# Designs tried in a protein design run: peptides against a protein of PDB entry 6D0Y. Part 42

Target 1, 225 residues: chain A of PDB entry 6D0Y
Amino acid sequence: ETEDHLESLICKVGEKSACSLESNLEGLAGVLEADLPNYKSKILRLLCTVARLLPEKLTIYTTLVGLLNARNYNFGGEFVEAMIRQLKESLKANNYNEAVYLVRFLSDLVNCHVIAAPSMVAMFENFVSVTQEEDVPQVRRDWYVYAFLSSLPWVGKELYEKKDAEMDRIFANTESYLKRRQKTHVPMLQVWTADKPHPQEEYLDCLWAQIQKLKKDRWQERHIL

## One batch from the design tools (peptide; aimed at target 1 S17)

Design b2_p22_7_s2 (made by RFdiffusion4, then SolubleMPNN; from b2_p22_7, 15 letters changed)
Fold by OpenDDE base, seed 4:
Structure b2_p22_7_s2 (fold): chain B 225 residues (1-225), chain A 22 residues (1-22)
Amino acid sequence: as target 1 above (225 residues)
Amino acid sequence: DEFFDRMLEEFAQRIREAEAAR
């Protein structure tokens, strides 16, 4: 395959097709795997690019990476490393929207068996640990909590299934922080569609309530936004 | 952000360790 063709295939995956998405992804994974010896770097770059630029296809590309990881474990690792680097760069650039998206992407990679649950738990432990740091602006602490909580719709089920005790600890720490932090009136944050509307409240408190409900519902959501 | 850098490095290290264990 030519580089241009690979780009086309990667960019167009998930579009309307006579075949199922799963079939298309499996097919593409096979094609990409076959081309890794010759185009690994290009494929890696392409996947990183589309992962970042096409958030609407998050689950498509995480699934694709999952399939590739199953075929070539080293490539999966390299991809994760690349995404971590991007996360680092996003944070350095103060691009918090991209950063939180990347955290969500990484979170969904857990579901795709690319990232181990314990590793993601450790990341979230680190995120929530920021709330315990002194001389750190609350906005920073809030962001890490937000990044954690807002990622749970994608990975909470898996993490609680694998590391319930650790997750409970993280939740306890989060709850403690939310109780003691300064609260301001902000728009309600909606991560997913719920049958019952939430009252307008501080966005982290609102998100917390939503996540608690999601947890109570055993991480079964109708729609993830 | 030194903290974040360390965190990401640790995360990356865990990934590498998982790879090595395979």
Scores: peptide ipSAE 0.108, ipTM 0.740, DockQ to the pose 0.840
OpenDDE base, seeds 1, 2, 3, 5: peptide ipSAE 0.104, 0.101, 0.092, 0.110; ipTM 0.738, 0.738, 0.733, 0.744; seed 5 fails the geometry check

Design b2_p22_7_s3 (made by RFdiffusion4, then SolubleMPNN; from b2_p22_7, 14 letters changed)
Fold by OpenDDE base, seed 4:
Structure b2_p22_7_s3 (fold): chain B 225 residues (1-225), chain A 22 residues (1-22)
Amino acid sequence: as target 1 above (225 residues)
Amino acid sequence: MEKEEKMLEEFRRLVREAQAKR
């Protein structure tokens, strides 16, 4: 495959096809694996780029990386490292939207067996530990809680299956923080159809409630968070 | 940013260690 062709293949994966997505991903993984000896760096860069620029294809590319990781563990590791570096850069640039997306991406890589669950648990332990920092703005603490909670739809099930005790501790710490933090008035974007007025709730509290419900439902998602 | 870098470095290390066990 030429470099241009590889780019096309990677960018177009998941688009309408006569074949199943799974078969297309497996096929692409095979092609990419075969080309790693010659185009490893290019493929790595391409995957990192599309992973960042095409959030609508998050699960497609995490799955692809999972398939590649299964074929070449070293490449999978290098990809993760590249994404971690990108996360670092995003944080340094104060690009928190990109950062949280990257955390979600990394989280879904756990589901794809690229990142070990204990590693992600440790990451989230560190995130939630930020809530214990003194002399920092609450927005910082809130963001790390947000990054944690908003990633759980992609990884919560796996983490609780593997590290339930640790996750419970993280949840307890999160709950404790949410109870003691200063709450702000955030307008509700959701339109309620009920005749009875729905009370306004702070965003993180709302997210927390949603995640708690998701947890209660054994991480079976019934709605998009 | 120091803490962020440390957290991410730790994460990177853990990922590597976990991968090495496979």
Scores: peptide ipSAE 0.679, ipTM 0.953, DockQ to the pose 0.803
OpenDDE base, seeds 1, 2, 3, 5: peptide ipSAE 0.676, 0.677, 0.678, 0.678; ipTM 0.952, 0.953, 0.953, 0.953

Design b2_p22_7_s4 (made by RFdiffusion4, then SolubleMPNN; from b2_p22_7, 12 letters changed)
Fold by OpenDDE base, seed 3:
Structure b2_p22_7_s4 (fold): chain B 225 residues (1-225), chain A 22 residues (1-22)
Amino acid sequence: as target 1 above (225 residues)
Amino acid sequence: MEREEAMLEAFAEAIKAAREAA
């Protein structure tokens, strides 16, 4: 495949086709694998770009990366590294919406066998530990809790299956923080731009309740949070 | 960004270590 054609293939995967999505992804993974010797850098950049700019195709691209990881293990590793670098850049730029999305994307890579569950648990432990920081704005603490909780619909099941005790500790710490945090409006910093699911509740409290329900339902999601 | 960088670096290293062990 030519470089230009690769871009088209990667960007358009998941669109209307006579074949199943799964078949298309396997086919594309094969094409990309074959072209890695010549176009690895380009393919890597393209995948990172579409992964971050096309959130509606999150599971498509995580699955694709999972397939590529199985075909070329080193490439999978490089992709993860690139996405983590992007997450760093997002945080540096105070692009919290992109950052939280990237955390979610990385979370779903656990399901695709690209990132180990213990690694993700450790990351979330670090996120929730931010709530223990002193002399920092609550909005900072809130964001990391939000990033954690908002990712659980994608990875909570896997993490609890592998690291239930550690996850329970994280949940306990989260609950403790949510109980003691202030619920007043913080006008200075905006951690998210999405509307509240339930206007009668503070968003984090609402999200927490939803996640607890999801956990109680053994991570079987019946509706989009 | 020091805290964030440290967390992300630790995450990256953990992932790498796990991948090498697999």
Scores: peptide ipSAE 0.715, ipTM 0.962, DockQ to the pose 0.900
OpenDDE base, seeds 1, 2, 4, 5: peptide ipSAE 0.715, 0.713, 0.715, 0.714; ipTM 0.962, 0.962, 0.963, 0.962

Design b2_p22_8 (made by RFdiffusion4)
Pose (drawn by RFdiffusion4):
Parts: C-alpha cells; sequence; structure tokens
Structure b2_p22_8 (pose): chain A 225 residues (1-225), chain P 22 residues (1-22)
C-alpha cells in the first residue's frame, strides 16, 4: 500500500506544484530516508526504473539519488551496482537506445558526487577504445562514440577540469575516428538534399560540432536544469 | 543488416530528441 505511495511519489516529483523543485526534492529525499529501513529493496528498483524509462526527467532523479547517497553511502553503492548490472543487461539485449540513458545517468551522477570522475573517464576511454576494434560494424563504433559525446553536455565541465590530460587523449581518439568515417550513405537519409537554408547533417558530425563549441565556451551551457 | 539499420535509426532518433531537449 505504502509502496504505491512511494511509487507515485517518485514518478510525480518535479511536476507542476506550488512548492519549488528544490523544496520538493529535499522533502522527498527526507521521506525516502524514513521509509528506507523497511523498503530499501523496493525504493531501489523504483529508482532503477526511472533512470531507465524517464530520461527526460534525468537531472531530477540524479539529484534525488545524490541526496540519498550523501546521507546513506551503502544505498548509493547498491544503486550504482544496479546501474552497472542494468547497463550490461541492456547492451546484451541489444537495447542501445536504453543504454545511452543509463550511461547519461551514470555521467550526471558525477555532478551529484555519487561517482568519482576518474571512474567515469576510465569507462569513457573504454567506450572510444571501440573505435580501435577491428572487423566490427561502423555502427558499433558510432554508438560507443555517441554514448560518450552525448553524455558530455551534462558531465562535460566536471570531467575536464578534474582530468584534462586523459580527456584530451579521448578527444584526440574521437576526432581521428570521426574524420575517417564513411558518409556515402547520408544522401539516402536526408529529408532535403539541398544545403540551403538548412543543411541536414549526419548526427555524429552535428553532435561533434556541438560539443567542440561547448568546449570553446568553457563548458558553459545555459539550458540543462 | 536489419539490426544495424535499426540501431542507426534509433541513434538518429535519440539525437533529435537530445537536440530538442537542449
Amino acid sequence: as target 1 above (225 residues)
Amino acid sequence: SAEEARLYSETVDDHLKLQALL
């Protein structure tokens, strides 16, 4: 019964309400502490569900997990382990669109001080390392590069300041791969072949240009909540 | 293959959703 009270309470946080978003998260994180001794097992799978199925509300839930971790270290560990467990499950089942949401979630947890930045950089340079794998489809290399680049809008500022020597090695490996990709197929996927008024760009070249501009902007982006 | 084509399409769709989000 109270489980249903916990689920609908987690799913609806951040919706329109009289209280501010921050006040709601601080309050919700408090009640999840009180119920945690009895319902640790249930609270855990619910947070795993929203990290997998609600990527649009991503930063809301990473902050919530961040608050519970600062107050309860063992819960933070159990959750991260569950995320690593699910990331493997998703990649094994060929659910790559679902996996990028989990990678984005693990990345943003770095801003919440739940995951150390070096651990995240180590995982990313293993992602870009897929560009070196031989006898694999370009789409495989593309996705692992995409998972890295698409997470940087959230975790980009943090990972670079803490470790820029290894991050530049990753960016160098990434730029080298992007230049040697074949784009012969792009015309079949363009809604308009004309370059005016708006070019229809290949998705990785577009994301690359976006990330490099953010880099030149000192990793300052003014939209992400 | 069909699985590669599905993966590429899903990645493009996610990129568009990411642009809209940003």

Design b2_p22_8_s1 (made by RFdiffusion4, then SolubleMPNN; from b2_p22_8, 13 letters changed)
Fold by OpenDDE base, seed 2:
Structure b2_p22_8_s1 (fold): chain B 225 residues (1-225), chain A 22 residues (1-22)
Amino acid sequence: as target 1 above (225 residues)
Amino acid sequence: SEEDLKLYLELKELHEKLLEEL
């Protein structure tokens, strides 16, 4: 297939079709696999682009990557590496909105058997550990907590099923931080989100409450956070 | 930053650790 055709296929996946989404994704995975010898770099770039720019299709593309990973494990690894590089670039550029989407994407890749649950737990441990660092701006601490919490709707169930003790520790550390942090500087974090906090709650406190409710509901999502 | 590097390295191992579980 041509490079332009690949772009079209990847970008339009999930749109209305006579076939099921699952069938379309399987078909696309086959097409992409066949074209990897000639267009690997392009396919990687395209997938990274749609992952970061089309958050509404997050589960579609994570599923696609999962299928590709099953077909070509090395490609799956290269994709994860590319996403990590992009995350690093986003963080360096202070593009925290993009960064959080990437974290969410990586989180959902756990469900698609691309990333191991223990690895994701370790990542979140590292995120929350930032809250314990000295000489770090609170806005940075807040962002890593936000990135962690905002990703749990996609991966919380899986992580608690496999690493409940570790997750509880992370939650405890998060709660402790939220209690002791200064809330007057939190508006800086809001610049990176489209959501507004509850009128009577601070932004992260509101998110924390939502996540706690989700956890109590056994991670059954009733609404989009 | 050193913190960012640490996170990057941890993230880089995500897929590789899956292999270890197989």
Scores: peptide ipSAE 0.037, ipTM 0.663, DockQ to the pose 0.035
OpenDDE base, seeds 1, 3, 4, 5: peptide ipSAE 0.030, 0.024, 0.024, 0.026; ipTM 0.623, 0.584, 0.575, 0.592; seed 3 fails the geometry check

Design b2_p22_8_s2 (made by RFdiffusion4, then SolubleMPNN; from b2_p22_8, 14 letters changed)
Fold by OpenDDE base, seed 2:
Structure b2_p22_8_s2 (fold): chain B 225 residues (1-225), chain A 22 residues (1-22)
Amino acid sequence: as target 1 above (225 residues)
Amino acid sequence: SAMEEKLRKELEKLYEELQKEL
C-alpha cells in the first residue's frame, strides 16, 4: 500500500459499505499489519491524528488499534505512549476539551485490550489524588474529577469487573471530595432532561448522580448522558 | 450527550475565568 492510500483507508473507515463495520475493521487491520514493517511510524501518526480529530469515530479507532495490537506487534504500546504525550500536551496548553476526550479514548482502549485495567485504575487514582493537592485552584481538582467520572461510561464496567476494590476506593475518595468542596462559585446546571423542570444542581454533583445511577444499573446505559 | 456537553461547556467557562485571573 502507498502512504496516501493508507491515509485514505484509515480516514474513511466506518463509512457506508456493503460489508459490516467489523469486517471492514478486520480487513483494514490486516492491511495495516502487512504494511507496518515499512510504514509503522506513518501508520502510528495517522492513527493518532484521526483518533484525536475525529471524536465521532472513537470506538472505530479504538477497535482498530485493538485489532492491530492483537496481531503480534507491540503497536498498541507505542500508540498509547503517543496518546499520553498528546494528553500531556493538551493539559499544558489548557485544552481541556481535548484532554478529557483523550482520557475517554484511553478508557475505551481498555475494552479493546490495548490498555490493562490496572494501568487505567492507576491513571484514575492519579487523577483523583489531585483533589488532595494543597494550594491549587478548586477548578483544577474539579477537572480531574470530571475527567475521571466522564470516562466511566466507557470503562466502568471493565474496571469494576477486574479491580472492584480499587475502584470503590477511588469512588469513596471522589465522594468525599464532592461533599467537602466549595459550590458557591461553581455554575449550577439543571438536570439535562428537557421534559421536566429540575432543581438547579452543581455540575459535578449532577454528573456524580448520573454515574452512580449507571453503576447501579451495572454500567448498562438506559439513556444518553 | 446533552449532559456531557453542558458539563463540558461549564468546565471550559470555569477555566477561562481562571486563566483570566492568573
Scores: peptide ipSAE 0.020, ipTM 0.496, DockQ to the pose 0.056; fails the geometry check
OpenDDE base, seeds 1, 3, 4, 5: peptide ipSAE 0.019, 0.019, 0.019, 0.019; ipTM 0.498, 0.484, 0.495, 0.478; seeds 1, 3, 4, 5 fail the geometry check

Design b2_p22_8_s3 (made by RFdiffusion4, then SolubleMPNN; from b2_p22_8, 13 letters changed)
Fold by OpenDDE base, seed 2:
Structure b2_p22_8_s3 (fold): chain B 225 residues (1-225), chain A 22 residues (1-22)
Amino acid sequence: as target 1 above (225 residues)
Amino acid sequence: SAMEEKLLQELREDYQRLQQEL
């Protein structure tokens, strides 16, 4: 019954309340912290589940995890580990939509002080480095670039503030790849969505242009990418 | 894939190293 209650609380956070969202998140973090000794595994699983299944609440749950991490640092680490495992599983299953979302989620965890900026930079360096590998299919190279670029709205500001030189190198490598990649109208593996009416052969170029504009605008998002 | 495993392992290791330094 207590487990069911926790599930309800976690799933309903961010819904209409008499209290502010911030207050509710702080309250929930306190409740979850108190129950960690008895229900750590359950709470961890629940948070991972809602993180991956409720993308509309991304910032709510990253904030919640941030608050929990501040209270219990070890739990924050365990959560990140669990999310990394989930990312691995998504990639293994060729669920690239889930995978890219998880990358975005992890990216926003940087803003919540759960993941250090250098770690995220290292991840993106690894992603973009795939573009230099000859034995990797272009579709996979394209996906890693997409995962990187599509996550920058959530973390680009923070990363450029702390690791501008490294980010510039990643951008240069990305730009170089985009210039030399083959542009053909071939279906990408779970990268394109119906709500993005762009030609697949130019989609990454369009995204790149959008990110460049976002960067120019000092990472102030004017529209949803 | 082996590549994906490697990348994620590196991410995990980097995270752990940096968290220990904080």
Scores: peptide ipSAE 0.037, ipTM 0.679, DockQ to the pose 0.034
OpenDDE base, seeds 1, 3, 4, 5: peptide ipSAE 0.036, 0.022, 0.033, 0.032; ipTM 0.684, 0.541, 0.663, 0.659; seeds 1, 4, 5 fail the geometry check

Design b2_p22_8_s4 (made by RFdiffusion4, then SolubleMPNN; from b2_p22_8, 16 letters changed)
Fold by OpenDDE base, seed 3:
Structure b2_p22_8_s4 (fold): chain B 225 residues (1-225), chain A 22 residues (1-22)
Amino acid sequence: as target 1 above (225 residues)
Amino acid sequence: SAMDLELLEQLRKLYEELQKEL
């Protein structure tokens, strides 16, 4: 297959088909595996690109990577390495939204048996540890907490099933930080829309409350976060 | 797994780079 053809196949996966999504993904994984000897670098780049640019297809591409990893373990490892490199580049470029998508993608790779739960826990421990650093901007601390909390809908269940004690520690540290951080009460953004009497809860506090509820509900998604 | 170790090493490097920028 040509390079352009591979791009088309990867970008269009998950679109309406007569076959099941699972069948299509299995088929695509087979095609990609066969083309790795000739197009490995291109396939890696394409998968990294769609992971970043198509967040609506996150679970499709994590599943695809899971299937590829099962077929070719070395490729799975190289893909994860490429994603981590991309995460570094995104952070260096101050592309924080892209960075969060990458963290979520990596989180869901745990469910696809590409990344081990302990490794993801270690990553989150590293993120939350930034809150304990002195002489760093609060915005940086806030971002790492946000990246952690916003990824839990994808991986929280798995991590608590396997590493509950470690996760509880991370949660305790997060809670402690949220209590200590300065809340920018922007009084001006009180859009007094007459209909919602609740004071606009700070974004991280709101997210924390949502995650606490999700945890209480045993990570059963009842509400769209 | 070997992959997990590599991931952790890359995360460590990320942390070090971030510290240098501060």
Scores: peptide ipSAE 0.027, ipTM 0.642, DockQ to the pose 0.027
OpenDDE base, seeds 1, 2, 4, 5: peptide ipSAE 0.027, 0.024, 0.028, 0.025; ipTM 0.568, 0.586, 0.650, 0.557; seed 4 fails the geometry check

## One batch from the design tools (peptide; aimed at target 1 S17)

Design b2_p23_1 (made by RFdiffusion4)
Pose (drawn by RFdiffusion4):
Structure b2_p23_1 (pose): chain A 225 residues (1-225), chain P 23 residues (1-23)
Amino acid sequence: as target 1 above (225 residues)
Amino acid sequence: AEVEEHKERVREAGLEDLLEQAL
């Protein structure tokens, strides 16, 4: 019964309400502490559900996990382990669109001080390392590069300031791979073949240009909540 | 009784609007 009270309470946080988003998260994180001794097992899988199925509300739930971790270290560990467990489950089941949501989530947890930045950089340079794998489809290399680049809008500023020597090695490996990709197929996927008024760009070249501009902008982006 | 206690903790946390949405 109170479990249903916990679920609908987690799913609806950040919706329209009289209280501010921050006041709601601080208050919700408080009640999840009180119920945690009895319902640790259930609260855990519910947070795992929203990290998997609600990527649009991503930053809301990483902050919530961040608050619980600052107050309860063992819960933060159990959750991260569950995320690593689910990331493997998703990649094994060929659910890559679902996996990028989990990688984005783990990345943004760095901003919440739940995950150390070096651990995240080590995982990313293993992602880009897939560009070196031989006898594998380009789409495989593309996805692992995509998972890295598409997470940087959230975690980009933090990972670079803390570790820029290894991040530049990753960017160098990434730029080298992007230049040697074959784009012969793009015309079949373009809604318009004309370059005017708007070019229809291959998705990785587009994301690359977007990340490099954000880099030149000192990693300042003004949209992400 | 456990439901009433939970509702009381949620109201003390100032989450009455969120509680009404959750009901």

Design b2_p23_1_s1 (made by RFdiffusion4, then SolubleMPNN; from b2_p23_1, 11 letters changed)
Fold by OpenDDE base, seed 2:
Structure b2_p23_1_s1 (fold): chain B 225 residues (1-225), chain A 23 residues (1-23)
Amino acid sequence: as target 1 above (225 residues)
Amino acid sequence: SELEEFEKKVRAAGLEELLQQSK
């Protein structure tokens, strides 16, 4: 069945081939575009699924979506909407690891010209604004900061190139929060579980330091975060 | 741009709910 074939193609993209990855992605984008009239919903679901379940192929699928978005702008929008819905569902389910990954995915979509830089900046502004909320647990504030910082390796360069002033403001607010928040020192080597909504406080500080270094290095990543 | 406007709409609708759900 064509649907099964599409699933196979989408799932296997990026695997070893005689052709370049770029060529394969372009080809797949063409195939998917051609099938959108008949299988849009299926393709949308498949792309969302692989985006969510195959984090090791993040850049592959963001690129694919980018190519597809270039071919079908409306579909790109629908995909983004679907991913946002998934993000909401992840948060509802307290799947914060998935949630942060989805934010990363969305972040990389900026690089693929699926999401506009200003939109992502606005999203991050909203995230960091949570730090200003009153009568909320610190874990909530920490998570949104984490989601922001954890996504910057994927989009920081682009955002600073396009919206440096806004990003600096976000950074300033982040720094301010990190300085004033309560810190409970926990050993760094503790196992993080999926049911915990926020990283260890020490990790957040470390992440901040790493991001600061990354920024200083003009967003040239030299280490795996 | 249309994209930006679309994204704003999606974001506005989604993030408010997102923020509420995360409380």
Scores: peptide ipSAE 0.027, ipTM 0.666, DockQ to the pose 0.017
OpenDDE base, seeds 1, 3, 4, 5: peptide ipSAE 0.025, 0.026, 0.025, 0.026; ipTM 0.632, 0.631, 0.639, 0.603; seed 3 fails the geometry check

Design b2_p23_1_s2 (made by RFdiffusion4, then SolubleMPNN; from b2_p23_1, 13 letters changed)
Fold by OpenDDE base, seed 4:
Structure b2_p23_1_s2 (fold): chain B 225 residues (1-225), chain A 23 residues (1-23)
Amino acid sequence: as target 1 above (225 residues)
Amino acid sequence: SELAAFRARVEAAGLSELLAQAE
């Protein structure tokens, strides 16, 4: 049935073909758009699913969503809303791995003209504002900082181009927090997981340093973070 | 049929190979 084929196409996009990836994405966006009247919900779910489950194809699907958003703004909005809901759900479930990835995904959607820069700035402002809340465990505060910083490779350039003053404020607040936070030295770096949501203190410091360097380099990435 | 129409759109979009791979 058509739904199965849609799923297949969505899942397989990015695979080697005679056509360029860009061409395939454009084509797929067109196909999906045409089927929205009949399969909007399904397509939405599929896109959300692959976005979450196939992190290796982050840029592929953000691009696809970008193309689709250009064709159908409302659908793009619905997709973003769905992803935001999923982010909230992930956070509620303490699924920090998924959550941080979703933030990165959303960040890259800014580059794909799906999410406005000011909106992403606002999100990051909200994230960093958590560091100022008294009744929030440091582990959560740290995560929000981590989520923010770790997403900047995807969107920092755009955000500073559009909202440099606001970003500087966020950076200042982040720096302030990192300086005053309690240090928890762990012998080994730990991966963010549901059971290990707190990154090693040194990792945050290292990440901060890397991001500062990236910023200094005008967001021209010279190495993979 | 709907499927035929879908395939036609896929072909028009240049995604026939991808569809074949997906199948």
Scores: peptide ipSAE 0.495, ipTM 0.913, DockQ to the pose 0.915
OpenDDE base, seeds 1, 2, 3, 5: peptide ipSAE 0.494, 0.493, 0.492, 0.492; ipTM 0.912, 0.912, 0.911, 0.911

Design b2_p23_1_s3 (made by RFdiffusion4, then SolubleMPNN; from b2_p23_1, 8 letters changed)
Fold by OpenDDE base, seed 5:
Structure b2_p23_1_s3 (fold): chain B 225 residues (1-225), chain A 23 residues (1-23)
Amino acid sequence: as target 1 above (225 residues)
Amino acid sequence: SELEAFIERVRAAGLEELLEQSL
């Protein structure tokens, strides 16, 4: 069946092939474009599913979406909207691992020219602004800071190239919050599994240090990913 | 837990507003 065929193609992209990954992605984008008139909703759902469930293929699928967006701009917009809805649902379901991966996915879509850099900056400004909310648990504040910092390996370079002043303000606000917050263990922050250079430090402080180092290293990911 | 339920409600409501403002 055609739907099963599409699922197979999308799920298998990135597997070992005689052709380059780039060639395979271009080919798949062409196939999906041709099928959008008849299977848009199915393709949309499939792409959202692999985006949230296969974090190891994040860059493969963001690239695919980027290629597809270049072919069909309207579909790219619909995909972003669907991902935002999924992010909301993930948070409602307390699927914090999925939620942070979705934010990372959206972040990498900036590199793929699906989301504009100013829009992502605005999102991160809003995330960090949560630290200023009153009458909410610190865990809420911490998570949004975590979501922001955890996404920078994918998009920090691009955002600083385009919006350095705004990013510096976000960093300043983040630093200010981290200095004044109560140090405590937050289970939802355990989604980060990369090696930590400062294991003796509180988790968010450790992540902050890693991001500062990444920034200093011109966003080379070798020390985090 | 009660805390998790509260966080869920607060976060969900906040995210709705935040995302609408950002995108």
Scores: peptide ipSAE 0.031, ipTM 0.553, DockQ to the pose 0.013
OpenDDE base, seeds 1, 2, 3, 4: peptide ipSAE 0.025, 0.028, 0.022, 0.026; ipTM 0.506, 0.533, 0.535, 0.511; seed 1 fails the geometry check

Design b2_p23_1_s4 (made by RFdiffusion4, then SolubleMPNN; from b2_p23_1, 11 letters changed)
Fold by OpenDDE base, seed 5:
Structure b2_p23_1_s4 (fold): chain B 225 residues (1-225), chain A 23 residues (1-23)
Amino acid sequence: as target 1 above (225 residues)
Amino acid sequence: SEVEEFIKKVEAAGLSELLKQSL
């Protein structure tokens, strides 16, 4: 495979095909694995790029990485490291929308067996621990709670299945913070359902209610996209 | 283990420090 051909394959995966998505992903994973000896760096960069820039294909690329990780664990590790570096850079650059998306992407990598559940729990513990910081802007505390809660639709089920006690502690801390924080109305993308839009209320409280409902529904994603 | 390796990677990347510095 040539570099331009690899780029085409990676960028176009999940588009209309005569074959199933699963079949296409398996095929592409095989192609990429075979080309790693010659194009590892290019493949790594391409995967990181599409993971970051094509949010509409989040589950496609997390699945692809999962398949590739199963074939080549070392490459999977390098990919995760690269994504963590990107998250780091996003935070440094104050690109918090990108950062939230990257957290969601990493969250779904847990489902794809690329990231272990305990590791993701540890990350979320770090996020929620920000609520305990003193003499910091509330927006900082709110953002990390938002990053945590907004990622749970992608990984909450898996984390509660494997780390229920730890997740309960995180939830308790989150709830405690939300009860004591001052309500602030900020323009953020509201989570909605097609059949029943959420009422006008403080965003984090609304999101919390949605996540609580999702949890109650055993993480069946009916109300959160 | 997978868990240990990932934790080491996260730590090596300095993510925890960034979390404390961001916003």
Scores: peptide ipSAE 0.026, ipTM 0.623, DockQ to the pose 0.017; fails the geometry check
OpenDDE base, seeds 1, 2, 3, 4: peptide ipSAE 0.025, 0.025, 0.024, 0.025; ipTM 0.573, 0.614, 0.592, 0.625; seeds 1, 2, 3, 4 fail the geometry check

